# Peptides against a protein of PDB entry 4GXB: the designs that were tried, part 34

Target 1, 277 residues: chain A of PDB entry 4GXB
Amino acid sequence: VPTEEVSLEVLLSNGQKVLVNVLTSDQTEDVLEAVAAKLDLPDDLIGYFSLFLVREKEDGAFSFVRKLQEFELPYVSVTSLRSQEYKIVLRKSYWDSAYDDDVMENRVGLNLLYAQTVSDIERGWILVTKEQHRQLKSLQEKVSKKEFLRLAQTLRHYGYLRFDACVADFPEKDCPVVVSAGNSELSLQLRLPGQQLREGSFRVTRMRCWRVTSSVPLPSGSTSSPGRGRGEVRLELAFEYLMSKDRLQWVTITSPQAIMMSICLQSMVDELMVKKS

## One batch from the design tools (peptide; aimed at target 1 V204 R208 C209)

Design b2_p18_5_s3 (made by RFdiffusion4, then SolubleMPNN; from b2_p18_5, 8 letters changed)
Fold by OpenDDE base, seed 3:
Structure b2_p18_5_s3 (fold): chain B 277 residues (1-277), chain A 18 residues (1-18)
Amino acid sequence: as target 1 above (277 residues)
Amino acid sequence: APPLGSEEVFENPVFDPS
């Protein structure tokens, strides 16, 4: 792609548009810096955020595809997909809520975290009780962003990324699950008809390894779900988990977001490594 | 023919077997 100045749209978690003028040859960090500058985010806070490629669903929700890599060209990455449903989103890129304290010290950082958190609650990524929701709404009405975040930090799945409904082989084969990544774990939520919500919590520290597998299913005569055409790539994330003392078991998640899940795992691992050092 | 597939494996350095 020839180097030229272009207008690039970057979305916040709440769908707010940030338009930046960048070069088509600008790498992810260059674009991130441009976004930061546009938002008046201090340079020392840039590292707390990343750019993500997402697919905007019909309901306006974001399906995270992947994190943009350092040497990637965001403009090319998003435009090459030739679909308007793909967007670039700015989101915080750390897991430990303790880092919120650093970000919240700045007005812009606070606003970004607030907007993200509001969106995550509205989308059901953060789980709230009725009473908690009332409290959050009250704080939102008062525009008490710090207090809002402090309350939100106590909520279930605060800071988690929620994935689209997918399938896992746990606890049984072909279980429909909703996977969420956060707090150094994968949460697998299962709701079977007439049953209570079951959650499997898989801590990253109990994963020996994980793998991402791509495969092209053979046209088996089985009625593949009507939406996946013959020849679509099947992605799986599998992790070997310490279920009990000296007992490792593979858990496999079949999801188009397997790559994103793996990125989350790696990111959580990286953060844990920093804390151990 | 073996299914056309790729696999990438990640070892976890923060794995705690205890």
Scores: peptide ipSAE 0.582, ipTM 0.897, DockQ to the pose 0.686
OpenDDE base, seeds 1, 2, 4, 5: peptide ipSAE 0.577, 0.578, 0.579, 0.579; ipTM 0.896, 0.897, 0.897, 0.897

Design b2_p18_5_s4 (made by RFdiffusion4, then SolubleMPNN; from b2_p18_5, 8 letters changed)
Fold by OpenDDE base, seed 3:
Structure b2_p18_5_s4 (fold): chain B 277 residues (1-277), chain A 18 residues (1-18)
Amino acid sequence: as target 1 above (277 residues)
Amino acid sequence: APPLGSEEVFENPVFDAS
């Protein structure tokens, strides 16, 4: 692609648009720096955020596709998909809420965390009780961003990424699940008809390994699920989990977001490695 | 023909077997 100056739209978690002028040849960090500059985010806080490729759903929700890598050209990465549903989103890229303290000391950082957290609550990524929701709304009305975040940090699935409904082989084969990644775990939520919500918590420290598999299903003669056209790539994330002492078991998640799940796992592992060092 | 597939495996350095 010839090097040209272009206007690139980067969204915040709440859908706020940040327009930046960049070169088509600018790499992910260059674009991130441009976004930071546009927001007046200090340079020392840039590392707490990343750019993500997402698919905007009809309801305005974001389905995370992947994190943009350092070598990527964000303009090319998003435009090459030839669909307006794909967006670039700025989001915090750490898992430990302790890092919020560093970010929220700055007004812009605080605003970014606040906007993200509000959005995550509104989208149901962060789980809230009715009373908690009332408290959060009160704080939001008062525009008490710090207090809002402090309360939010105590909430279930704070800092998690929620994925689209998918299928897992746990606890049983072909179980419909909602996967969330955060706090050094994968949470698999299952609600079967007439049953209570069941959650499987899979801590990263108990995963020996994981794998991402890409396959093209052979046209098996039977029930083509009407929505998957012949030839769609099937993605799976599998991890080998220590269920009990000396008992490893593979858990397999079938999801178009398997790559993003793997990226989350790697990111959580990387953060844990930093803490151990 | 084996299904056209790719696999990428990640070993976890923070795995704790204890």
Scores: peptide ipSAE 0.570, ipTM 0.894, DockQ to the pose 0.699
OpenDDE base, seeds 1, 2, 4, 5: peptide ipSAE 0.565, 0.568, 0.568, 0.568; ipTM 0.894, 0.895, 0.894, 0.893

Design b2_p18_6 (made by RFdiffusion4)
Pose (drawn by RFdiffusion4):
Parts: structure tokens; C-alpha cells; sequence
Structure b2_p18_6 (pose): chain A 263 residues (1-190, 198-221, 229-277), chain P 18 residues (1-18)
């Protein structure tokens, strides 16, 4: 891509706009640093956040497509799709909530975690009852951002990433499920199954050839993971999802974080 | 049924059979 200065909108998890001037040839880290500079996020906290390509739904919710890799050009990644429904999003990119402590030591970092947690509750990524949700919106007005976040860290699925509803062959073939990734596991809500990353020997992403539109082709995508169900018993679990690659990225990210910790 | 072609394959270094 010829080098040219452009304006790029990067959204926070709640949809707040962050406008940055970047080059068409800037890579992911360059764009991330420009967003951090605009938000006044310290350099030493940039590594706790990443940029994601998402599809914004009619209701404003985001369906995560992929985390942008180091070699990618974010301006090109989003513009090449030729659709205004695709956005670049900044979100925390670690899994263990112990890292929230490092981020919350800074006012901007705390503000970012607070904003995405509020959005996570509003969009049902964090699981609460109707009554609890009522209480939370109230506590939100009455408590500091820090206190609100400490409470939120104890809520079901805090720190998880939620995927569009899809199907899986667990427990039975073609079961409708909601899959979420977090806390070193995949959660399948059918009833529920919890599949620990440390129990997955490997996982595989497969695709059909592109098919004519039922002007975009369609592809059947599957994420299958080989799971140690019990001693010396491995079983494949298959998820059929247009977000199979994002699920694979989350599994790799969670495995990588476990290994960094182990080291 | 459609034929599926592998895009990615990953071995988990954190795998624990124990």
C-alpha cells in the first residue's frame, strides 16, 4: 500500500471513538502506540491491550473476527473489507485477572478496564441475573470505578470473551451453544461444559471451500479440539462457527499466557 | 456433507495428561 496519512477510528469495547492519524503502511504496534498516545496510556501498559477486528451488529454489539497480528496493517485490514460494519477495537488482551492489578495502578488503565467491564455486563458477556444487573447499575453510580471493578472481578465470566451463538457436537450432534473463552478454558453453554485448555492436546481449524452465496461466498468453519475426557481417553469436540479462527486465537493466547507464567 | 480442509493445526505445549 502506498504510504499516506489517514484518519483511523478505533473503538473501545463500549463503542467510544478514538480518532488517530496514522499511516496506511503503519503496522499493528504503530497504530496501538498512536491510540495509547491519544488516550494518554503509559508506554509500560501498552502490552496489556491489543487491537481487534470486529463486526459491529445492528444493536451495537461486537462480533470479534480476529486479534490483529504484528505484521498486519490495521488501516488496510479494515478498509479492504469494503464495509462500514467492520471496526477496529481496543480491548485488554490478557486472561488472568491478576494482571488487572498492574493496569489499575494507572488512571487511564483503570478507566479502560472500567469501560469494557461495564460494556461486558451490558452485553451479557458477564453473567448476572436480572436482579443482580439492576443492583450493579445502581452500584455503578454509588461506588468508585475501582470499587466497581473489584466487585466485577468476582462475577461469573468476568474476563471471558463471548462468541456469537453457534453449534457444537457436545453433548450431542448439532447442539445449539454459546461458547465463551476465559480463565484458561472454553465454556459451552447448551446445561454447561467446561473444557480446560491444559486438557486439550491440540486443536484444529477446518473450512469448506468457498460456496456460492445463499456477492460474498460462504464457508463452513469448524474448530475441533482433542480433549482428555478421562485417563487415557481423548475425545474430539467440534464447534461449528464462523468465528472458529477467533476461538483458535483465544485458545493459543490462553495457552501462551499459561506458558509465560510457567516460565 | 461438505469436505473440510485443514487451515490450522496446533499442538498444546501446556497439555497435561496427568
Amino acid sequence: VPTEEVSLEVLLSNGQKVLVNVLTSDQTEDVLEAVAAKLDLPDDLIGYFSLFLVREKEDGAFSFVRKLQEFELPYVSVTSLRSQEYKIVLRKSYWDSAYDDDVMENRVGLNLLYAQTVSDIERGWILVTKEQHRQLKSLQEKVSKKEFLRLAQTLRHYGYLRFDACVADFPEKDCPVVVSAGNSELSLQLREGSFRVTRMRCWRVTSSVPLPSGGRGEVRLELAFEYLMSKDRLQWVTITSPQAIMMSICLQSMVDELMVKKS
Amino acid sequence: PLELHELEFHENPAFDPS

Design b2_p18_6_s1 (made by RFdiffusion4, then SolubleMPNN; from b2_p18_6, 8 letters changed)
Fold by OpenDDE base, seed 5:
Structure b2_p18_6_s1 (fold): chain B 277 residues (1-277), chain A 18 residues (1-18)
Amino acid sequence: as target 1 above (277 residues)
Amino acid sequence: ALELFPVEEFENPVFDPE
């Protein structure tokens, strides 16, 4: 792609549009810096955020596809998909809520975290009780962003990324699940026939390894994925999990977001490594 | 029949077998 100046739209978690003038040849960091400048986010806080490729659903919800890598050209990455449903989103890219303290000391950082958190709650990524919801709404009405965040930090799945409904082979084959990544775990919410909603936690520290695989069904083959057409690529995330002492078992999640799940795992691992150093 | 392609496998450096 020839180097040209273009207007690139970057969305916040709440769908707020940030328009930046960049070069088509600008890499992810360049675009991120441009977004930061547009928002008046200090340079020292840029590292707490990343750009993500997402697919915008009809309801305006975002399905995270992947994190944009350093070598990528965000303009090219998003436009090459030739679909307006794909967007670039700015989101915080750390897991430990302790880092919120650094970010929220700045007005812009605070606003970003607040907007993201509000959106995550509204989208059901952060789980809230009725009472908690009332409290949050009260704080939101008062525009008490710091207090809002402090309360939110205590909520279930704060800081998690929630994925689209998918399928896992655990605890049973072809089990519908909702996966969320955060707090150094993959959380799987599932409801088996005749059972209550259950949540399984797969801690990253108990994963020996993980892998992403892709498969293409042959035209003569059948697809096991409901609603998926023949010939569509099926992605799977598999991880080998320490179920009990000296007992490893593979768990496989079939999801179009398997890559994003893997990215989350790696990111959580990286953060844990930093903490151990 | 499915054609399977491994994308990548990652060993977890923070794996703790206890």
Scores: peptide ipSAE 0.376, ipTM 0.829, DockQ to the pose 0.771
OpenDDE base, seeds 1, 2, 3, 4: peptide ipSAE 0.361, 0.370, 0.373, 0.371; ipTM 0.828, 0.831, 0.826, 0.831

Design b2_p18_6_s2 (made by RFdiffusion4, then SolubleMPNN; from b2_p18_6, 8 letters changed)
Fold by OpenDDE base, seed 2:
Structure b2_p18_6_s2 (fold): chain B 277 residues (1-277), chain A 18 residues (1-18)
Amino acid sequence: as target 1 above (277 residues)
Amino acid sequence: SLTLYVVEEFENPVFDPS
């Protein structure tokens, strides 16, 4: 691809559009810096955010595909897909809410976290009670961003990424689940027939390893998975989990977002490693 | 059955077996 100046659209979590002029040859960090400059985000806060490739769903929600890597060219990465559904999104890229304190000290950082949090609540990524929702709305109406975030930080699944509904083999085969990643865990929410909503928490520190598998289902008559055609890539995330003392068990999640889930795991592991040092 | 193409496995350095 020849190097030329182009206009690139980057979205915030709430769908706000940020247009930046970049080179087609600009790497992820270059684009991120351009976005930061456009937003007037200080350089020392850039590292708290990352660019993600997402697919915008019909309802406007984002299905996270992957985090853009350092060597990537965001313009090429998004345009090569030749679909307007794919977007580049700016989002915070840390898990420990303690880092919010650093970001919130800056007006722009505060606004970014606020917008992201509002969006996450509206999309149901952060779970709230009726009373909490009322309190949040009150704070939102007052535009009390700091107070809003402080309350939000106490909420269930604050800072989590919520994935599209998928399937897991736990607690039983072919369980429909909603996976969320955050707080150094994978949360699996499921509702089995005739049962109430259940949540399984899988802490990263209890995962010996994880793997991403890319495969293609073989045509086999009536056993075709609904919605999947011949030759469609099947992605799975599997992790070996310490269920109890000296008892390891594999848990497998079948999801087109398996790569993103793996990226989240790696990111959480990396953050934990930093804390350990 | 499935045709397997790629498997990427990651060991977890923060795994705590205790």
Scores: peptide ipSAE 0.553, ipTM 0.909, DockQ to the pose 0.746
OpenDDE base, seeds 1, 3, 4, 5: peptide ipSAE 0.552, 0.553, 0.551, 0.551; ipTM 0.909, 0.907, 0.907, 0.908

Design b2_p18_6_s3 (made by RFdiffusion4, then SolubleMPNN; from b2_p18_6, 6 letters changed)
Fold by OpenDDE base, seed 3:
Structure b2_p18_6_s3 (fold): chain B 277 residues (1-277), chain A 18 residues (1-18)
Amino acid sequence: as target 1 above (277 residues)
Amino acid sequence: PLTLHVVEEFENPVFDPS
């Protein structure tokens, strides 16, 4: 792509559009800085956010595809997909809620966290009781963003990224699950007919390793998965988990978002490593 | 069915076997 000035649209978690003028050759950090400047986010807070490639669903929800890497050219990355469904989204990129304290000291940072949190609650990524919902609504009406966030930080799955419904081989083969990543874990939620909601919590510190597998049917070959079209890529995330003392077991998640899940795992690992240093 | 597989594996440096 020739180097030229372009207008790039970056969305906030709530769908708010931020237009920035960048070069097609600008890398992820350059674009991020441009977005920060547009929002008046101070430089020292830029590192708390990242740009993500997402697919916008019909209902306006975002299906996260991947985090844009440092070497990428966001304009090229999004336009090369040749679909308007794909968007670039700004979102916080840390897991420990303690870092919220640094971000929310700034008005712009506070607003970003607030907007993201409201959106996550509205989309059901953060789980709330009826009473909690009432309290949150009251705080929204008062426009008490700090208090809203403080309450939200106590909620189940605060700071988690929720994935689209997919399939896992745990606890049984071909179980429909909803995966969420956060708090140094993968949460697998399962509700079978006539059964209570079950949640498997897989802590990152109990994962020995993980892998992403991409499977493509060969020419003249059939698809490996029923219901998938010819040439459709099958992605899986598998991790080896310490189920009990000296007992490792592989858990496999079949999902188009397997790459994003892996990115989340790596990100959580990286953050944990920083804390240990 | 015949498929081409691409695998990326990651060892976890914060794994705690205890």
Scores: peptide ipSAE 0.527, ipTM 0.886, DockQ to the pose 0.704
OpenDDE base, seeds 1, 2, 4, 5: peptide ipSAE 0.522, 0.523, 0.525, 0.521; ipTM 0.890, 0.887, 0.886, 0.886

Design b2_p18_6_s4 (made by RFdiffusion4, then SolubleMPNN; from b2_p18_6, 10 letters changed)
Fold by OpenDDE base, seed 3:
Structure b2_p18_6_s4 (fold): chain B 277 residues (1-277), chain A 18 residues (1-18)
Amino acid sequence: as target 1 above (277 residues)
Amino acid sequence: SLTLYTVAEFENPVFDPE
């Protein structure tokens, strides 16, 4: 792609559009800085956010594809897909809610966290009771963003990234699950007919390793996953988990978002490593 | 059956076997 000036659209979590003028050759950090400048986000807070490639669903929800890496050219990364459903989204990129304190000290940072949190609640990524919902709405009406965030920080799955419904081999083969990543864990939620909601919590510190596999079905072979056509790429995330003392077991998630899940795992690991230093 | 195309494996440095 020839180097030229272009207008690039970057979305916030709530769908708000931020237009920035960048070069096609600008790398991820360059674009991120441009977005920060457009929003008047101070330089010292840029590191708390990242750019993500997402697929916009029919209902406007975002299916996260991957985090844009440092070497990438965001304009090329998104336009090369030749589909308008793919977007670039700005989102906070840390897991420990303690870092919210640093971000929310700034007006722009506060607004970004607030907008993201509202969106996550509205999309059901953050789980709320009826009473909590009432309290949150009251705070929204008062436009008390700080208090809103303080309450939100106490909610279940605050700071989690929720993935599209997929399939896992735990607790049984071919179980439909909803995976969420956050708080140094993968949460697998399952509701079978006539049963209560079950959640498997897989802490990152109990994962010995993980892997992402990309495979294709044989031309004359049967599809292993319902809804997958012949020749479709199958992505899986598998991790070896310490189920109990001295008992490791592999858990496999079949999902088109397996790469993003792996990125989340690595990101959580990285953050934990920083805390240990 | 499926044919494996690519594999990426990651060791976890914060793994705690207890």
Scores: peptide ipSAE 0.511, ipTM 0.889, DockQ to the pose 0.741
OpenDDE base, seeds 1, 2, 4, 5: peptide ipSAE 0.509, 0.510, 0.509, 0.509; ipTM 0.891, 0.890, 0.889, 0.889

Design b2_p18_7 (made by RFdiffusion4)
Pose (drawn by RFdiffusion4):
Structure b2_p18_7 (pose): chain A 263 residues (1-190, 198-221, 229-277), chain P 18 residues (1-18)
Amino acid sequence: VPTEEVSLEVLLSNGQKVLVNVLTSDQTEDVLEAVAAKLDLPDDLIGYFSLFLVREKEDGAFSFVRKLQEFELPYVSVTSLRSQEYKIVLRKSYWDSAYDDDVMENRVGLNLLYAQTVSDIERGWILVTKEQHRQLKSLQEKVSKKEFLRLAQTLRHYGYLRFDACVADFPEKDCPVVVSAGNSELSLQLREGSFRVTRMRCWRVTSSVPLPSGGRGEVRLELAFEYLMSKDRLQWVTITSPQAIMMSICLQSMVDELMVKKS
Amino acid sequence: DVDFSETAEAFFHPPYTP
């Protein structure tokens, strides 16, 4: 892409706009640094956050497509799709909530975690009852951002990434499920199954050839993981999802974080 | 306990024809 200065909108998890001037040839890290500079996020906290390509739904929710890799050009990644429904999003990119402690030591880092946690509750990524949700919106007005986040860290599925509803062959073939990734596991809500990343020997991403539109082709995508169900018993679990690649990216990210910790 | 984290890998396969 010829080099040219352009304006790029990067959204926070709650949809707040962050406008940055970047080059069409800037890579992911360059764009991330420009967003961090605009928000006054310290350099030493940039590594706790990443940029994601998402599809914004009619109701404003985001369906995550992929985490942008180091070699990618974010302006090109989003513009090449030729659709205003696709957005670049900044979100924390680690899994262990112990890292929240490092981020919350800075006012901007705390504000970012607070904003995405509020959105996570509003969009049902964090699981609460109707009554609990009522209480939380109230506590939100009455407590500091820090206190609110400490409470949120104890809520069900805090720190998980939720995927669009899809199907899986667990427990039975073609079961409707909601899949979420977090806390070193995949959660399948059918009843529930919890599949630990450490018990996955490998996972595979498969796709059908592109098919005529039922002007975009369609592809059937699957994410299958080989799971150690019990001693010396491995079983494939298959999820059929247009977000199979994002699920694979989350599994790799969670495995990578476990290994960094182990080291 | 068996832990595959060190040896686990992701595989991306060529598209198949349905």

Design b2_p18_7_s1 (made by RFdiffusion4, then SolubleMPNN; from b2_p18_7, 7 letters changed)
Fold by OpenDDE base, seed 5:
Structure b2_p18_7_s1 (fold): chain B 277 residues (1-277), chain A 18 residues (1-18)
Amino acid sequence: as target 1 above (277 residues)
Amino acid sequence: EVDFTETMEGFYLPPYTL
């Protein structure tokens, strides 16, 4: 792609548009820096955020596709898809809420976290009780961003990335699940027939390995996944999990977001390694 | 609970590289 100056749109979690002038040859970090500059985010806080490729759904919600890697050219990555549904989103990229303290010290950082958190609550990514919701609304009305975040940090799935409904082979084959990644785990929410909503936790520290596979179902194959036709690319995230002492079991999640899930796993592991060292 | 000291992971490479 020829090097040219272009206008690139980057969205915040709340859908706010940030327009930056960049080169088509600018890599992810270059674009991130441009976005930071546009927002007046200080340089020392840039590392707490990343650019993500997302697909905007019909309802305006974001389906995260993947995190843009360092070597990528964000403009090319998004435009090459030839679909306006794909967007670049700025989001915090760390998992431990303790890092919020660093970000919240800056007005811009605070605003970014606030906007993201509000959005995550509105989208149902962060789980809230009625009472908690009332409290959050009150704080939002008062525009008490810091207090809002402090309360939000205590909420279930704060800081998690929620994926679109998909299918897993655990605990049963072809089990509909909602996967969320955060706090060094994959959380699988599921409801088996006649049962209450359950949540399974798969800690990354008990995952021996994981892999993403891409396959094309054969015509004779099972049509177990609703809405997926024959010949459509099937993405799966499989991880080998230590279920109990000396018992490893493969768990497979079938999802178009399998790549993003794997990125989350890697990111969580990386963060744990940093904390350990 | 036994945690793994090391975890092997798959790697995804986008369709294009510099």
Scores: peptide ipSAE 0.043, ipTM 0.549, DockQ to the pose 0.258
OpenDDE base, seeds 1, 2, 3, 4: peptide ipSAE 0.041, 0.040, 0.029, 0.021; ipTM 0.550, 0.552, 0.547, 0.453

Design b2_p18_7_s2 (made by RFdiffusion4, then SolubleMPNN; from b2_p18_7, 7 letters changed)
Fold by OpenDDE base, seed 5:
Structure b2_p18_7_s2 (fold): chain B 277 residues (1-277), chain A 18 residues (1-18)
Amino acid sequence: as target 1 above (277 residues)
Amino acid sequence: EVDFTETMKGFFEPPYVP
């Protein structure tokens, strides 16, 4: 692609549009810096955020596809898909809420976290009780952003990425699940026939390894995901998990977001490693 | 407690076409 100056739209988690003028040849960091500048986010906070490729669903929700890597050209990455449903989203890219303290010290950082958190709650990524929701709404009405975040930080799945409904082979074959990544785990919410909603936690520390595979099922084959046509590429994330002492078991998640899930896994592991150093 | 963070490996396998 020839190097040209272009207007690139980057969305915040809440759908707010940030328009930046960049070169088509600008890499991810360049675009990120441009977005930061546009938002007046200080340079020392840029590292707390990343650009993600997402697919905007009909309801406006984002299905995260992957994190844009350093070598990528965001403009090319998004436009090459030739579909307006794909967007670039700015989101915080750390897992430990302790890092919120650094970001919240800055007005812009605070606003970004606030907007993201509000969106995550509205989209059901962060789980709230009725009472908690009331409290959050009250704080939102008062525009008490810091207090809002402090309360949010205590909520279930704060800081998690929630994926679209998919299928896993655990605890049973072809089990419909909702996967969320955060707090060094994959959380699987599932409802088996005749059973109550269950949540399983797979801590990354107990994952010996993981793999992402892609396959093209035969036309006569069964589909794992609702609405997926036969013959479409199927992505799977499998991880070998230490279920109990000396008992490893493979767990396989079939999802179009398998890549994103794997990115989350690696990212969580990386952050843990940083903490250990 | 077991912790695989230091030894964990991730793999991307090529597409399989039957």
Scores: peptide ipSAE 0.325, ipTM 0.843, DockQ to the pose 0.759
OpenDDE base, seeds 1, 2, 3, 4: peptide ipSAE 0.317, 0.322, 0.323, 0.134; ipTM 0.842, 0.843, 0.843, 0.677; seed 4 fails the geometry check

Design b2_p18_7_s3 (made by RFdiffusion4, then SolubleMPNN; from b2_p18_7, 9 letters changed)
Fold by OpenDDE base, seed 5:
Structure b2_p18_7_s3 (fold): chain B 277 residues (1-277), chain A 18 residues (1-18)
Amino acid sequence: as target 1 above (277 residues)
Amino acid sequence: EVDFTETMRGFYEPPYVL
């Protein structure tokens, strides 16, 4: 792609559009800096955010495809897909809510976290009780962003990334699940026939290894995965998990977002490693 | 306590292409 100045749209979590003028040759960090500048986000807070490639669903929800890598050219990455459903989204890219304190010290950072959190609640990524919802709405009406965030930080799945419904082979084969990544875990929410909704937690510290595979089902093979036809590419994230003492078991998640899940796993591990250093 | 954070390995098969 020839180097030229272009207008690039970057969305916030709430769908707010940020238009930036960048070069087609600008890498992810360059674009991120441009977005930060447009928002008046200070340089020292840029590192708390990342750009993500997402697919906007018909209902306006974002299906996260992957985090844009440092070497990528965001304009090319999004436009090469030749589909208007693909967007670039700015989102916080850390897991420990303690880092919110740094971001919240700045007005722009506070606004970004607030907007993201409101969106995550509205989308059901953050789980709230009726009473909590009432409290949050009250704070939202008062536009008390700091208090809103402080309450939100206590909520279940605060800071998690929620994935589209998919399939896992745990606890049984072809189990429909909703996966969320956060707090150094993969949370699998599932409802088995005749059972109540349950949540399984897979802590990254107990994952010995993981792999993402891409495969094409055999013509004679069974496809039980929702939305997958015969011959369609199948992405899987598998991880070897320490279930109990000296008992490792592979868990496999079949999802178009397997890559994004793996990125989350690595990111959570990286953050833990920073804390250990 | 078991902690694989330092030894964890992840990979793509086949390799992920951007």
Scores: peptide ipSAE 0.391, ipTM 0.875, DockQ to the pose 0.431
OpenDDE base, seeds 1, 2, 3, 4: peptide ipSAE 0.388, 0.391, 0.389, 0.390; ipTM 0.881, 0.883, 0.881, 0.881

